# Peptides against a protein of PDB entry 3PUK: the designs that were tried, part 179

Target 1, 227 residues: chain A of PDB entry 3PUK
Amino acid sequence: ERGLKSVVWRKIKTAVFDDCRKEGEWKIMLLDEFTTKLLSSCCKMTDLLEEGITVIENIYKNREPVRQMKALYFISPTPKSVDCFLRDFGSKSEKKYKAAYIYFTDFCPDSLFNKIKASCSKSIRRCKEINISFIPQESQVYTLDVPDAFYYCYSPDPSNASRKEVVMEAMAEQIVTVCATLDENPGVRYKSKPLDNASKLAQLVEKKLEDYYKIDEKGLIKGKTQS

## One batch from the design tools (peptide; made by RFdiffusion4, then SolubleMPNN)

Design b2_p22_7_s3 (from b2_p22_7, 11 letters changed)
Fold by OpenDDE base, seed 1:
Structure b2_p22_7_s3 (fold): chain B 227 residues (1-227), chain A 22 residues (1-22)
Amino acid sequence: as target 1 above (227 residues)
Amino acid sequence: SELEKRYKKLKELNEEIKKEEE
């Protein structure tokens, strides 16, 4: 009944915790709003302790420096989260932690990436994108985190057309991250509606899936699987 | 193409980080 949660946890464990794990080393983990929800949905504090996390902190809050400890940033690639990270390491004299490991839940825009590289590269020990941008629920259920999706997708106002496309893109991206997490390349099925939103979304998903598997980190092209 | 570019950039960053640690 917790199949998806288990898969997500395993993905995080492998992609994040195992990637930066050092024997005998404890880290402080910094979370943003999204990753707080994500971890809360698929693990317990005891699980994090087992992975070498001593304390969880909110990246948005003002925190006291712990200069002797390394920090694990598990955050979304947003300007807000990145800015908070930069504040932690922007000044040599004001570094809050010894060093940083950064794991983004999705693709980091070049602008943000360049900003990080330019200001904090010496403090970073690892930077990786893990492509998990959804909240797992029970079994094979998940929630997409796309604000105002309902409003823009069903708006009859033509002035919202551009925003609708952005929302559709974001939804498609999150669906693809689910597929990537589950290591599946499903055949997309949808029920057609008068607004044809389902068809448009399906097309975007198919395109993104193709792109993902063509450029898979493993260089493997997978065939379509049953969803 | 954009995705490939991003992965390449991340790879380059990690390589630079590795060199600094050595």
Scores: peptide ipSAE 0.034, ipTM 0.564, DockQ to the pose 0.666
Fold by OpenDDE base, seed 4:
Parts: structure tokens; sequence; C-alpha cells
Structure b2_p22_7_s3 (fold): chain B 227 residues (1-227), chain A 22 residues (1-22)
């Protein structure tokens, strides 16, 4: 059983597809590297068709304009993905699509957000952060999309300490997005290791969870649950 | 917090979008 995949799909369906759905309307969906993996892990092309997606395009690739269709951007809030989006709509005369719906998988940095707002706000019909930055593998298993996380976390080289911290921060953020997706404020459990990485990560997660639930969309502070 | 700032900005943007569509 792949329960987590179902949960993730349901979240995407509700937060993205239902949010921008218009009866009888088809959209082009733009994906980046992460969201390609994410959707591949929890749905089929037939599922996307049912949600009104006619075709999926890679945001990083050169694409022909389809000016009569609206585009759904389901992308990570990275400079690369955002820049690709901006190229699609930055020029009034060369807009690739009719309009854009943007759904970020995580919090968009202010710098990127402001850049989008300043350059192509008129082309945007929706902008939302859905906070899904993980890949579901099994019922209760997910994979974090943090490059070289294992290497840096377990590196005995002290020169990697700074990078290790960055990686752990990213991991913690993604774990929080999982919790948000599952609508849980878990009591974090971990196994101790010689490098005490698990403890540090747990602390980061707890801190970020606190921050998240203090300012959730519903204004609710949830108690810790056992998970 | 940074998170609060982001949510505020996002909210503002969405409100502006809604107004333009009305």
Amino acid sequence: as target 1 above (227 residues)
Amino acid sequence: SELEKRYKKLKELNEEIKKEEE
C-alpha cells in the first residue's frame, strides 16, 4: 500500500488542480526537475488529463508558444525555474501562453517573488505556495530532494561543516513541508549517531515546525502528535 | 519572521489579482 502517494496526490489535486480548474478548459502544465519527479511518483498521465492538463512541458526546455492556452506552472521556487517562467512572460509581445497559474512547491524567496511581481504580474491569474518538497516512495516513506545530503551529513571532514549546515537546513525545511502536507505537528523522534546529526536535524525541524504552525493559513497552533 | 513576510506578500499579490479580475 502506498498511502503517502495518495495523500500527496490528493494534496496536489486540491491545492493546485481544483484551485485553478475551469470547466471545459485545458491547460499546459510546466514542470521543473523536482515537480517532474514528484508527479511521476504519485500520479499517471491519465490522472493529469482528468485534471484538465493537455500536455506537460519541461520549463527548462525551449518551447513553442501556445498563446491561446493558459499555463499551469508547478515549479520549485528556484532562480532557475523562476527565470524560465519570466522568460515566458517577460515580453509583452512574446508571451508564450495566454496566462499563468503559478504554484510553488515551497516558500518563494522574497527576491524571486518581487521579481515576478514586478515583471509579469498582469499575466498571473494565481500564485500560491503549496509546500510539498518531498517525493513519496512508500506508504509512510518519502525522499528529500537535497543534493548530496548523505555525503555532507556524514562527512568527517571539518571543511564540510558549513555545507553540512546548509544541507541540514534544507532537509529540515522539507520535513516541515511533509508535516504541513499531512497536517500534523509531530513529536520528532530520531536515532542518535556519533556525529549527532539526527539531533541537530530534529532541533531544526522542531524550530521550523513551531514557526510554521504559528502562522499557518488557518491561524491554528496544533499540538504535538506522536509520529 | 521571514515566513510571515512571505505570506503577507503572497496574500497581497493574490488580492491584487482578484481585484483585477473583477
Scores: peptide ipSAE 0.032, ipTM 0.556, DockQ to the pose 0.689
Fold by OpenDDE base, seed 2:
Structure b2_p22_7_s3 (fold): chain B 227 residues (1-227), chain A 22 residues (1-22)
Amino acid sequence: as target 1 above (227 residues)
Amino acid sequence: SELEKRYKKLKELNEEIKKEEE
C-alpha cells in the first residue's frame, strides 16, 4: 500500500474524476506543472484512462483545438494557469474545447475567480476547489509546492517581507490540504527559530484549519487531534 | 473570513452553472 500516495489518488478520483464522470464520455485533461508532478507521484497513465481521460496536455503549451471534446482542467489557482485557461475559452470563435471542467488544487483568489466568471462562464460546466496542494513522497511524507519558499522565509532582506507573507500563507494552505486529505485536524507543533517563521506559520495553519472545518461541505466539525 | 467568502462565491457559481444546464 502506498500510504499517502493512495490517499491522494483516492481523493483525486473522488473529488475530480467521479464528480465530472459521464458514461461513455472521454475528456482531454489539462495539467500545469504542479498537477503534472502530483499525478505522476500517485498514479499511472492507465489509471487516468480508466477515469475517462484520453489525452493529457500541458496547459502552458500551444495546443490544437479539439472542439468536439470537453476538457478537464486540473490546475493550480495561479495567474499563469488561469491565463492559459482563459486563452482557451476567451474568444467565442476560438474555443479550444467544447466545454471546461475546472478543478483547482487549492482556493482560487477572488481576482482570478472573477476573471474566469466574467470571461468564460458559458463554457464552464464545473468549477471546484479541492484540497490537494502537496506532492506525496513516502507513506507519510509530502513536499509543498511553494516557489522560492526557502529564500523568502529565511531571507534577511526586509524588502522581501511582503513576499514572505504570501509564501507563508501558501505554505499554510498546503499544509491544511494535507490535513484535509488525511481527514485530520492536528495539533500544530513547531520549533522556534530566530525569525519566528515557524510560529507564524503555525498560527496561519491553525486559523485555516478552523476555517476549513467551519465551511466544510459536509458540515463536519472536528476537534484537534494528536499529530 | 476571506476563505468563507471565496467558498460562498464558488458555491454560487456552481449553482448558477447547474441552473444553466437544467
Scores: peptide ipSAE 0.048, ipTM 0.634, DockQ to the pose 0.731
Fold by OpenDDE base, seed 5:
Structure b2_p22_7_s3 (fold): chain B 227 residues (1-227), chain A 22 residues (1-22)
Amino acid sequence: as target 1 above (227 residues)
Amino acid sequence: SELEKRYKKLKELNEEIKKEEE
């Protein structure tokens, strides 16, 4: 077992592959930059084959239509990835695949969600948020995908205050996804610094954890654990 | 909360999808 990598794989297997599995059916899987890294960190191509994936494709690239096959989109809820999806299914006559299963790695913003719903809902067979927006590096180590997080969080420039908030929000969301993946509701601990960034982030994480478990699919609110 | 709103929307969409497949 590979610790966190195994946990992540198990999460993906259960939330994505098992969710859309059909006996004898093969799918094309579309990945973006983040999910490419994610899957590469926790599985092999042979694992994907066992899950009924025949080919993996980069969502950002121009691809030839395979209209007889269904597509599994495992993507981040970003404008770029969503736009690429919309290009594949935005036109009824020009759809690249038979149908789409969409699995977002995190919460999809309403704006993007509405855009998808308005444009190509008829092509979608499944749309789900699986809440996995981190990359496992080691058995108990993970990295967050938040660009320029360090810069904005620790910038002394007041003009970056708005960006700092956005970054902290994104970080908090990703930490929550880790906790959810690990099936934990941790007690958040932090060391206060002059800028109180750690404290603010901790508060955001705690709030989001509460919200997440409140609306968890299992309907179970877990007790606070040590972490 | 925002999270709750998103959850509700996803649920609604999936229900719509199910109805269309039936």
Scores: peptide ipSAE 0.069, ipTM 0.654, DockQ to the pose 0.750

Design b2_p22_7_s4 (from b2_p22_7, 7 letters changed)
Fold by OpenDDE base, seed 3:
Structure b2_p22_7_s4 (fold): chain B 227 residues (1-227), chain A 22 residues (1-22)
Amino acid sequence: as target 1 above (227 residues)
Amino acid sequence: SELEERAKKLKEFNEEVEKEEE
């Protein structure tokens, strides 16, 4: 696999699988709708087996308990996915798995995190946020997971202005996660249009990139590159 | 920084759960 798909897989391998790896231990992996699409875009089942995953389960479906095995939750930080996780561990008598490793694809809202902490902390062995909220399509092409992005960004209705801003923020955040995944601080380029949407989005991306690279894990300020 | 604060929060949580496992 080449390009962005391989980079995304490498990121997942390092950030998720290597992080919770124990020699000789197999895990059940729980996926939601987004992470199912994400993994299907950048890996094969054989790759997951090599990483110690015995079976993949859909978090939204009813599942039989496997109490002797630990579970790896690779999920989006949404109320729906979190609620499904809570159902797996919320009852002391009805825990579906031995313990949980949780990896969120984006920042988990404090409300959801606090809910998890309050109800299931004893069952959790790891909770990490990884910044992968996009689907790789081509070498340097990706699809942003922002619902109704087209509708709100191109809506002429002023009543949608607030929603448009939310969508642009979400898009900007996902673009930054791509940059973080690629370990790049690119200069933002866009096509000028009559609607200043592209310019506004570019400004948001630039601002978020600056914020991200000021505090990178290496403590290094990366120079702006052209990509 | 908001990012630093979030990272710190998760680090502290992970340290807590690690201690509980031991």
Scores: peptide ipSAE 0.308, ipTM 0.833, DockQ to the pose 0.504
Fold by OpenDDE base, seed 5:
Structure b2_p22_7_s4 (fold): chain B 227 residues (1-227), chain A 22 residues (1-22)
Amino acid sequence: as target 1 above (227 residues)
Amino acid sequence: SELEERAKKLKEFNEEVEKEEE
């Protein structure tokens, strides 16, 4: 049985490294907080070297320019990570790297994407969304990266209703990415809770799964599998 | 759908940047 870690690594290898690989070319890879954890969970530095990565850098840190090398940005589509990218390429005279390949772990909001287009389009060679926004812990165990999810989902405070919805949306998105990575379209099952949060989340997951598989890279709509 | 629109935009963008590299 191929563990979830292996599946995630295979997905990253295919969607990221194979997508931008050039023979004999080494790249610098820029990671954010999430992707650092993600890669650490499913690969070793030696694996990255085999994929043509010479150095890994933290996108949030100040870095010395390496203008002769291309950079691979494997980052989450957050304002913080995008802003750091923009700082690397925002000025024509102070580009830190030769060019950029950008791979987002999730759907990039139009606002952020437009900001990138407006400022750095000439420096970009590739921009792709790969939809991996979870951390594999064990063979079949993963952790969702949704801050304060527990607090907002179980908060009785009506003032948190809007935030709860946003959190549930993010959770649903991550669950869909797991399913996509595993190449599964599960039949969603849930037990009702007093606040029926499980039902709401299930509905969001089902909706997002349907949308994803309609437009996935394989163009294949998979039937629901009860699991 | 919103997702389809995003996919289209991204495809168009990648096509544009590929042309600029040539």
Scores: peptide ipSAE 0.327, ipTM 0.844, DockQ to the pose 0.653
Fold by OpenDDE base, seed 1:
Structure b2_p22_7_s4 (fold): chain B 227 residues (1-227), chain A 22 residues (1-22)
Amino acid sequence: as target 1 above (227 residues)
Amino acid sequence: SELEERAKKLKEFNEEVEKEEE
């Protein structure tokens, strides 16, 4: 059985590195906080070198221009990461790199995408959404990156109801991205607790899985599998 | 439908930027 880490690495290799590979070309890779953790969980620097990455840079840090090299941005679709990208290419005279390949870990909001398109389109060679919003830990274990999930899900305060829904939605999305990465349509199971949170989350996951597989790459509805 | 629309937008964008590189 292939561990989750190997599956994630394979997905990144095919969806990102193979997608922008050019013979004899080295790239600088820009990572944010999430993608740094993600890559660290499933690969080594030697693996990245084999994929044509010469160096890894943090997108949030001030960096010296390397204008002769193209950059691979593997980042989350957040305002912070997008703003850092825009700073790298927003000024014609101050472009950090020769060009950019952008790979988002999740769906990029239209507002952010439009902002990128309006300001930096001439510098972009590729923009793709990969749908990897989780960190693999073990063969079948992964970590969700949803801040304050415990607080909002278990808060008895009715004023937090709207925030609870947002958190549960984010968790459901990340679970679906795991399923998409593994190419699985699992039967959703949960342990019943006094709080109806588990059942609500399960329902959200099921709904999102159905939506995903209805419009999958093959245009086929996949049956539920045991996972 | 929303996913399809987003996929279409990205496809169109990628086609546009590829043409600019050529």
Scores: peptide ipSAE 0.327, ipTM 0.843, DockQ to the pose 0.550
Fold by OpenDDE base, seed 2:
Structure b2_p22_7_s4 (fold): chain B 227 residues (1-227), chain A 22 residues (1-22)
Amino acid sequence: as target 1 above (227 residues)
Amino acid sequence: SELEERAKKLKEFNEEVEKEEE
């Protein structure tokens, strides 16, 4: 097992499974596209069984109700995934599961959170952001999950400017999640590229790192490290 | 900051849902 995969698994175990663990209780776990890839990269089904997961379901698929069981949603804070969740609990008569534990891989936008709160708060037992929005590939290698990031960042088309900003923000968030997972506050380094994308991204990362460590769970501010 | 506000909202939410379960 490679170092980063182990770190990611440990983070998920602590932040998700240990957080909602109840003795003798089995849960159904709902995954989206990203979290399916994430878990497949750092654990086995046997590992999930040990954490009290009886079955994994795809949140995007039509699923049969299992009303006697609680559901663990490990999903990205996207409109698509949130909408699927809301379909599971939006109607009192059509609740698919007994209750929900929700763990977002990244910061959930206020708009989505408010929508969840307004529609199905009574069905929720936990809602947490765990800040893991990357896929580990190797010991020190990860893949960012930002659709069309390269295209928008390097597109010469000015019509993509607004999307480029959104993508840069998303990339910065994911880089911060990597740093948080590794418990590192790195000095940001970059190579200058056309369109000054690297510089813009670096500035966003630095700002977000500062914000994150100011309000971390331990209340500690870490100094910059070299990596 | 926006991040602090989000964290606060989430904390408050979790406290509320915990009370409802009890």
Scores: peptide ipSAE 0.335, ipTM 0.847, DockQ to the pose 0.681

## One batch from the design tools (peptide; made by RFdiffusion4, then SolubleMPNN)

Design b2_p23_3_s1 (from b2_p23_3, 7 letters changed)
Fold by OpenDDE base, seed 5:
Parts: sequence; structure tokens; C-alpha cells
Structure b2_p23_3_s1 (fold): chain B 227 residues (1-227), chain A 23 residues (1-23)
Amino acid sequence: as target 1 above (227 residues)
Amino acid sequence: SEEEKIKKELEELEKRRKEYFES
């Protein structure tokens, strides 16, 4: 009954805002390109105000320090977003905010996480991965955040085979995050095409779903559902 | 539309923030 947008918002509210909420405390929230689109798709500015966010700012832009306020970083685990965070807290003398709460939309690679630990650990009060790597468009429609997915998946150039595999892997991961968000273990369906893209993606999704539910926090192994 | 609205609000809030903290 619940639309995908409401489910996504509920997950963000629980995993991010409720996790770092303090009564009477306002935070500045830093967003990147993806999380700006994500939040815009599932909430309003008034909703963010209710969650204790006084101001939202683009992490990629130059920003004036607000040293008395804590910052909530809701960002993708990309080198670009992480580098922007590091610029905010990497130098003790250049600390822009009082402290940082970091919530990544997906698994943060060890390389990026190590960079954060090495330079900013004392400024970070929370660092979590919440696994929301898609944008809800409709009640049952979502968009995957995989750049150039169409180009590489349907490229006739054999030299793009390696890149195609990377793209397929990324899409599979994001589909699993959708399933996790909806708490479903779907039977994967696909349409047969001249190219085996759909079949390959389906196999990757099935494998990753199996892995996810084997190691989920609740220890729940669900049978195949339909969605 | 909501995406565009948030982007505009972001820019406006950034401006207000700058004005408030620089005054």
C-alpha cells in the first residue's frame, strides 16, 4: 500500500534524522548531487525543518564556516563528495562546523573510509551507511544512479566489455538496496533480448540478494516474493 | 518540480545564511 517515495522517506527519517536527532538542536545538512535529487523526490523542505535541519547546503560549493553548528552530511560515497567533506574537516584550523555526522547512501569503499579516518576522525560523531542508492519517481518506479549505464550496456564496441561489467555490478547493487528498503526478496524477472544484459543483471541481482539476506541484521531469510 | 524547488530553496537559504553570519 505504501508508495516507494514514502518508504524511502521513512527509511531516511529513521536511519539518518532519528539517529542523530537531539532535542532543541538544529543542524546544517550537506547534500551532494545525488542526495539532493533523492530528498527532492521524497520530501519537502518543511519535512526537513521538522527533522531539525535549519539550512541545507551543496557540499560542492564554497561555504562560509558556521563553527557553532553541527553538520549532517548525507552524501554518496564518491571521491568527489568525500574530498569535499575532507576540505571541511581535514585541517584543524579550517574546520567549518562544530562536528560532523556522516551518512552514506551506499557502502563506502575502504579506500575512502581510510582517508576519512586518517584525517577527520576526531570531528566525526557518527558515520553510517544507509544503502539508499536510487531515486523514486513513482509509487513503484525508481531510477538507478549509474552513469552511462545505457551507453555501455548497449555499446557495440567490444572494448567496452569491462566497463559494461562494472555498470552491471553497480546496477545490481542498487536494485538490492531497493529490495532491502522494501524488505522484499523478489523472484527476478526479465525480458529476453538479443543481448544478454537482462539475464546477466538478473543473475547478479539474485546472487546479491542471496548474500544480503544471509547476512541481514535481523537474520531473516525470506522466500521469493513478487513485486 | 520539487527538485527544482529544493535547488532554489538551497540557493536562497545559502544567501540568507551568508547574510546572517556576516552581519
Scores: peptide ipSAE 0.009, ipTM 0.293, DockQ to the pose 0.016
Fold by OpenDDE base, seed 2:
Structure b2_p23_3_s1 (fold): chain B 227 residues (1-227), chain A 23 residues (1-23)
Amino acid sequence: as target 1 above (227 residues)
Amino acid sequence: SEEEKIKKELEELEKRRKEYFES
């Protein structure tokens, strides 16, 4: 049993592949750095083939147009990934693909979403946020994908304080997505460190968990589970 | 061939996984 890996795959299958699946239709799938790692951790290419994916492409790379095929963008809601998508569909005369299905791994900021809508709304068949922002390594272990998290969290430079807060927020969001994926509301356990990073993160997680379950789970606050 | 392409993509995916987890 793969544990967390199986759960993640099941979530992706349900939220992404089942959502856009059409019998007899093959799609090109565009991945960014995070989703490449995510899928590599929980599936094989054969699994993707079974889900109707013929080819996987790196969204950051220059790619030849395949105008007869629809594209599935499984990407992070970042300016970089969104900009790459916009380059594929932003020009009316030079669309890379026939149409786009977009699945963001997390909440897409309004600024990015508005940019997409303004540029290529007619090319988009689906746009959904699925809240998967972690990498499963083993049955019960996952890794957060927050760039330079270690640097900013442990930097003694006061000029990094604002960036540290952003990183902490991102980490908390990812932990909440794990809980949501596993349908867990765990009691947060941590050990204090010199910079109190663990305590701050725990507080952020707790707050975000409360917000998530009270809003998104039929207005009910889920009780604590063991983890 | 498509088969070769699939194999290549699989190998690349596995390579990336290995690089990520071992780095």
Scores: peptide ipSAE 0.017, ipTM 0.285, DockQ to the pose 0.021
Fold by OpenDDE base, seed 3:
Structure b2_p23_3_s1 (fold): chain B 227 residues (1-227), chain A 23 residues (1-23)
Amino acid sequence: as target 1 above (227 residues)
Amino acid sequence: SEEEKIKKELEELEKRRKEYFES
């Protein structure tokens, strides 16, 4: 658990904080539901202070303007989070902050990029995707980022069998990482397909979860969370 | 300008994303 938390923190520190940090400069950081959970799992407020974050705010809430401060948006590339950002910097109202640094957790659709660009491009100093291995679609739904997963999982070519196994292993690792990051041990549910890929993946996930949660950081056995 | 910078950055991101997901 400590190892995974460290990896997540290191990724965020490198991709986000190191990228926009200026000595002596403080920023307000805006988080959504997913990034709140993500950061809470891998760091403390003192860690964020060391990275130049003076306060964290929920992007979904109405906030008092702090016009002299730059804002760091660490958010998922969802319509909801983007809309909240647009409310902060859109032309319809005075901007909440001096400028914005945007770091999306994963791929941001062009439609959302275009909305941002059209509305408040002049206020944006950075707009990057940090390519976390998983992104939330909904509150409890995540999408994994495994290249060529579809192709290899459904390829009838026997020469792709080894690659298929590698892809499935990677997906299983990502799922376990999500669970570990969110401190959840869910029951695995799936529907079998003719190729039985779902069953195989589920077995991999279950095995890995079992291994991971067999002994927690304190040597305790964790039970399954209600799905 | 900041607008030019963000435009360029987005274009670069699009390129990298395309390369990543199509590789």
Scores: peptide ipSAE 0.028, ipTM 0.585, DockQ to the pose 0.104
Fold by OpenDDE base, seed 4:
Structure b2_p23_3_s1 (fold): chain B 227 residues (1-227), chain A 23 residues (1-23)
Amino acid sequence: as target 1 above (227 residues)
Amino acid sequence: SEEEKIKKELEELEKRRKEYFES
């Protein structure tokens, strides 16, 4: 039985590092808060060195230009991370790096995508969404990156219903990315008591799984697997 | 060209997104 950490690493290696790797070429890798945690959970610095990464930098921090090196951005599709990327390449005269390979952990909204296309397209060598928006903890355990999920899901205040729905949607999306990473289409099982949160989440997951596998890279609809 | 490659990739992503939302 494969550990989730190894599966996640293999996914990242295949989808990111193998995709942009060039023999003898070193890159600077830019990470945000989520991807820092993600990589920390499933690899070591030595692993990154083997993949051609010379140094990792926090995308949110002020960084000195290294104009002779290409940059590998492994980031979440958030306004903050995207804006930092845009600042690195927005000015042709002051590009921080030679070129960019950008890999988003999840779906990048059109608004952000369009901003990238409009301002930095000439500097980008690759731009992909790889659908890894979870952190592996144990062999079969992962942590979702959904702020305030516990609070809103279990809030007794009806005024939080809208926010709860947003959180549930985000959780469902991330669960689907786990399934995608594991290449599984599970039959969803849950305990519904005392609240119906699990039921709602299960429904969202099922719908999203169906959508995902209908439009997967292979164009295949996969059957149900064991959860 | 590299620019054309990126353009194509973006178009494919957009296509998949549309398919996703319309499924």
Scores: peptide ipSAE 0.023, ipTM 0.529, DockQ to the pose 0.618; fails the geometry check

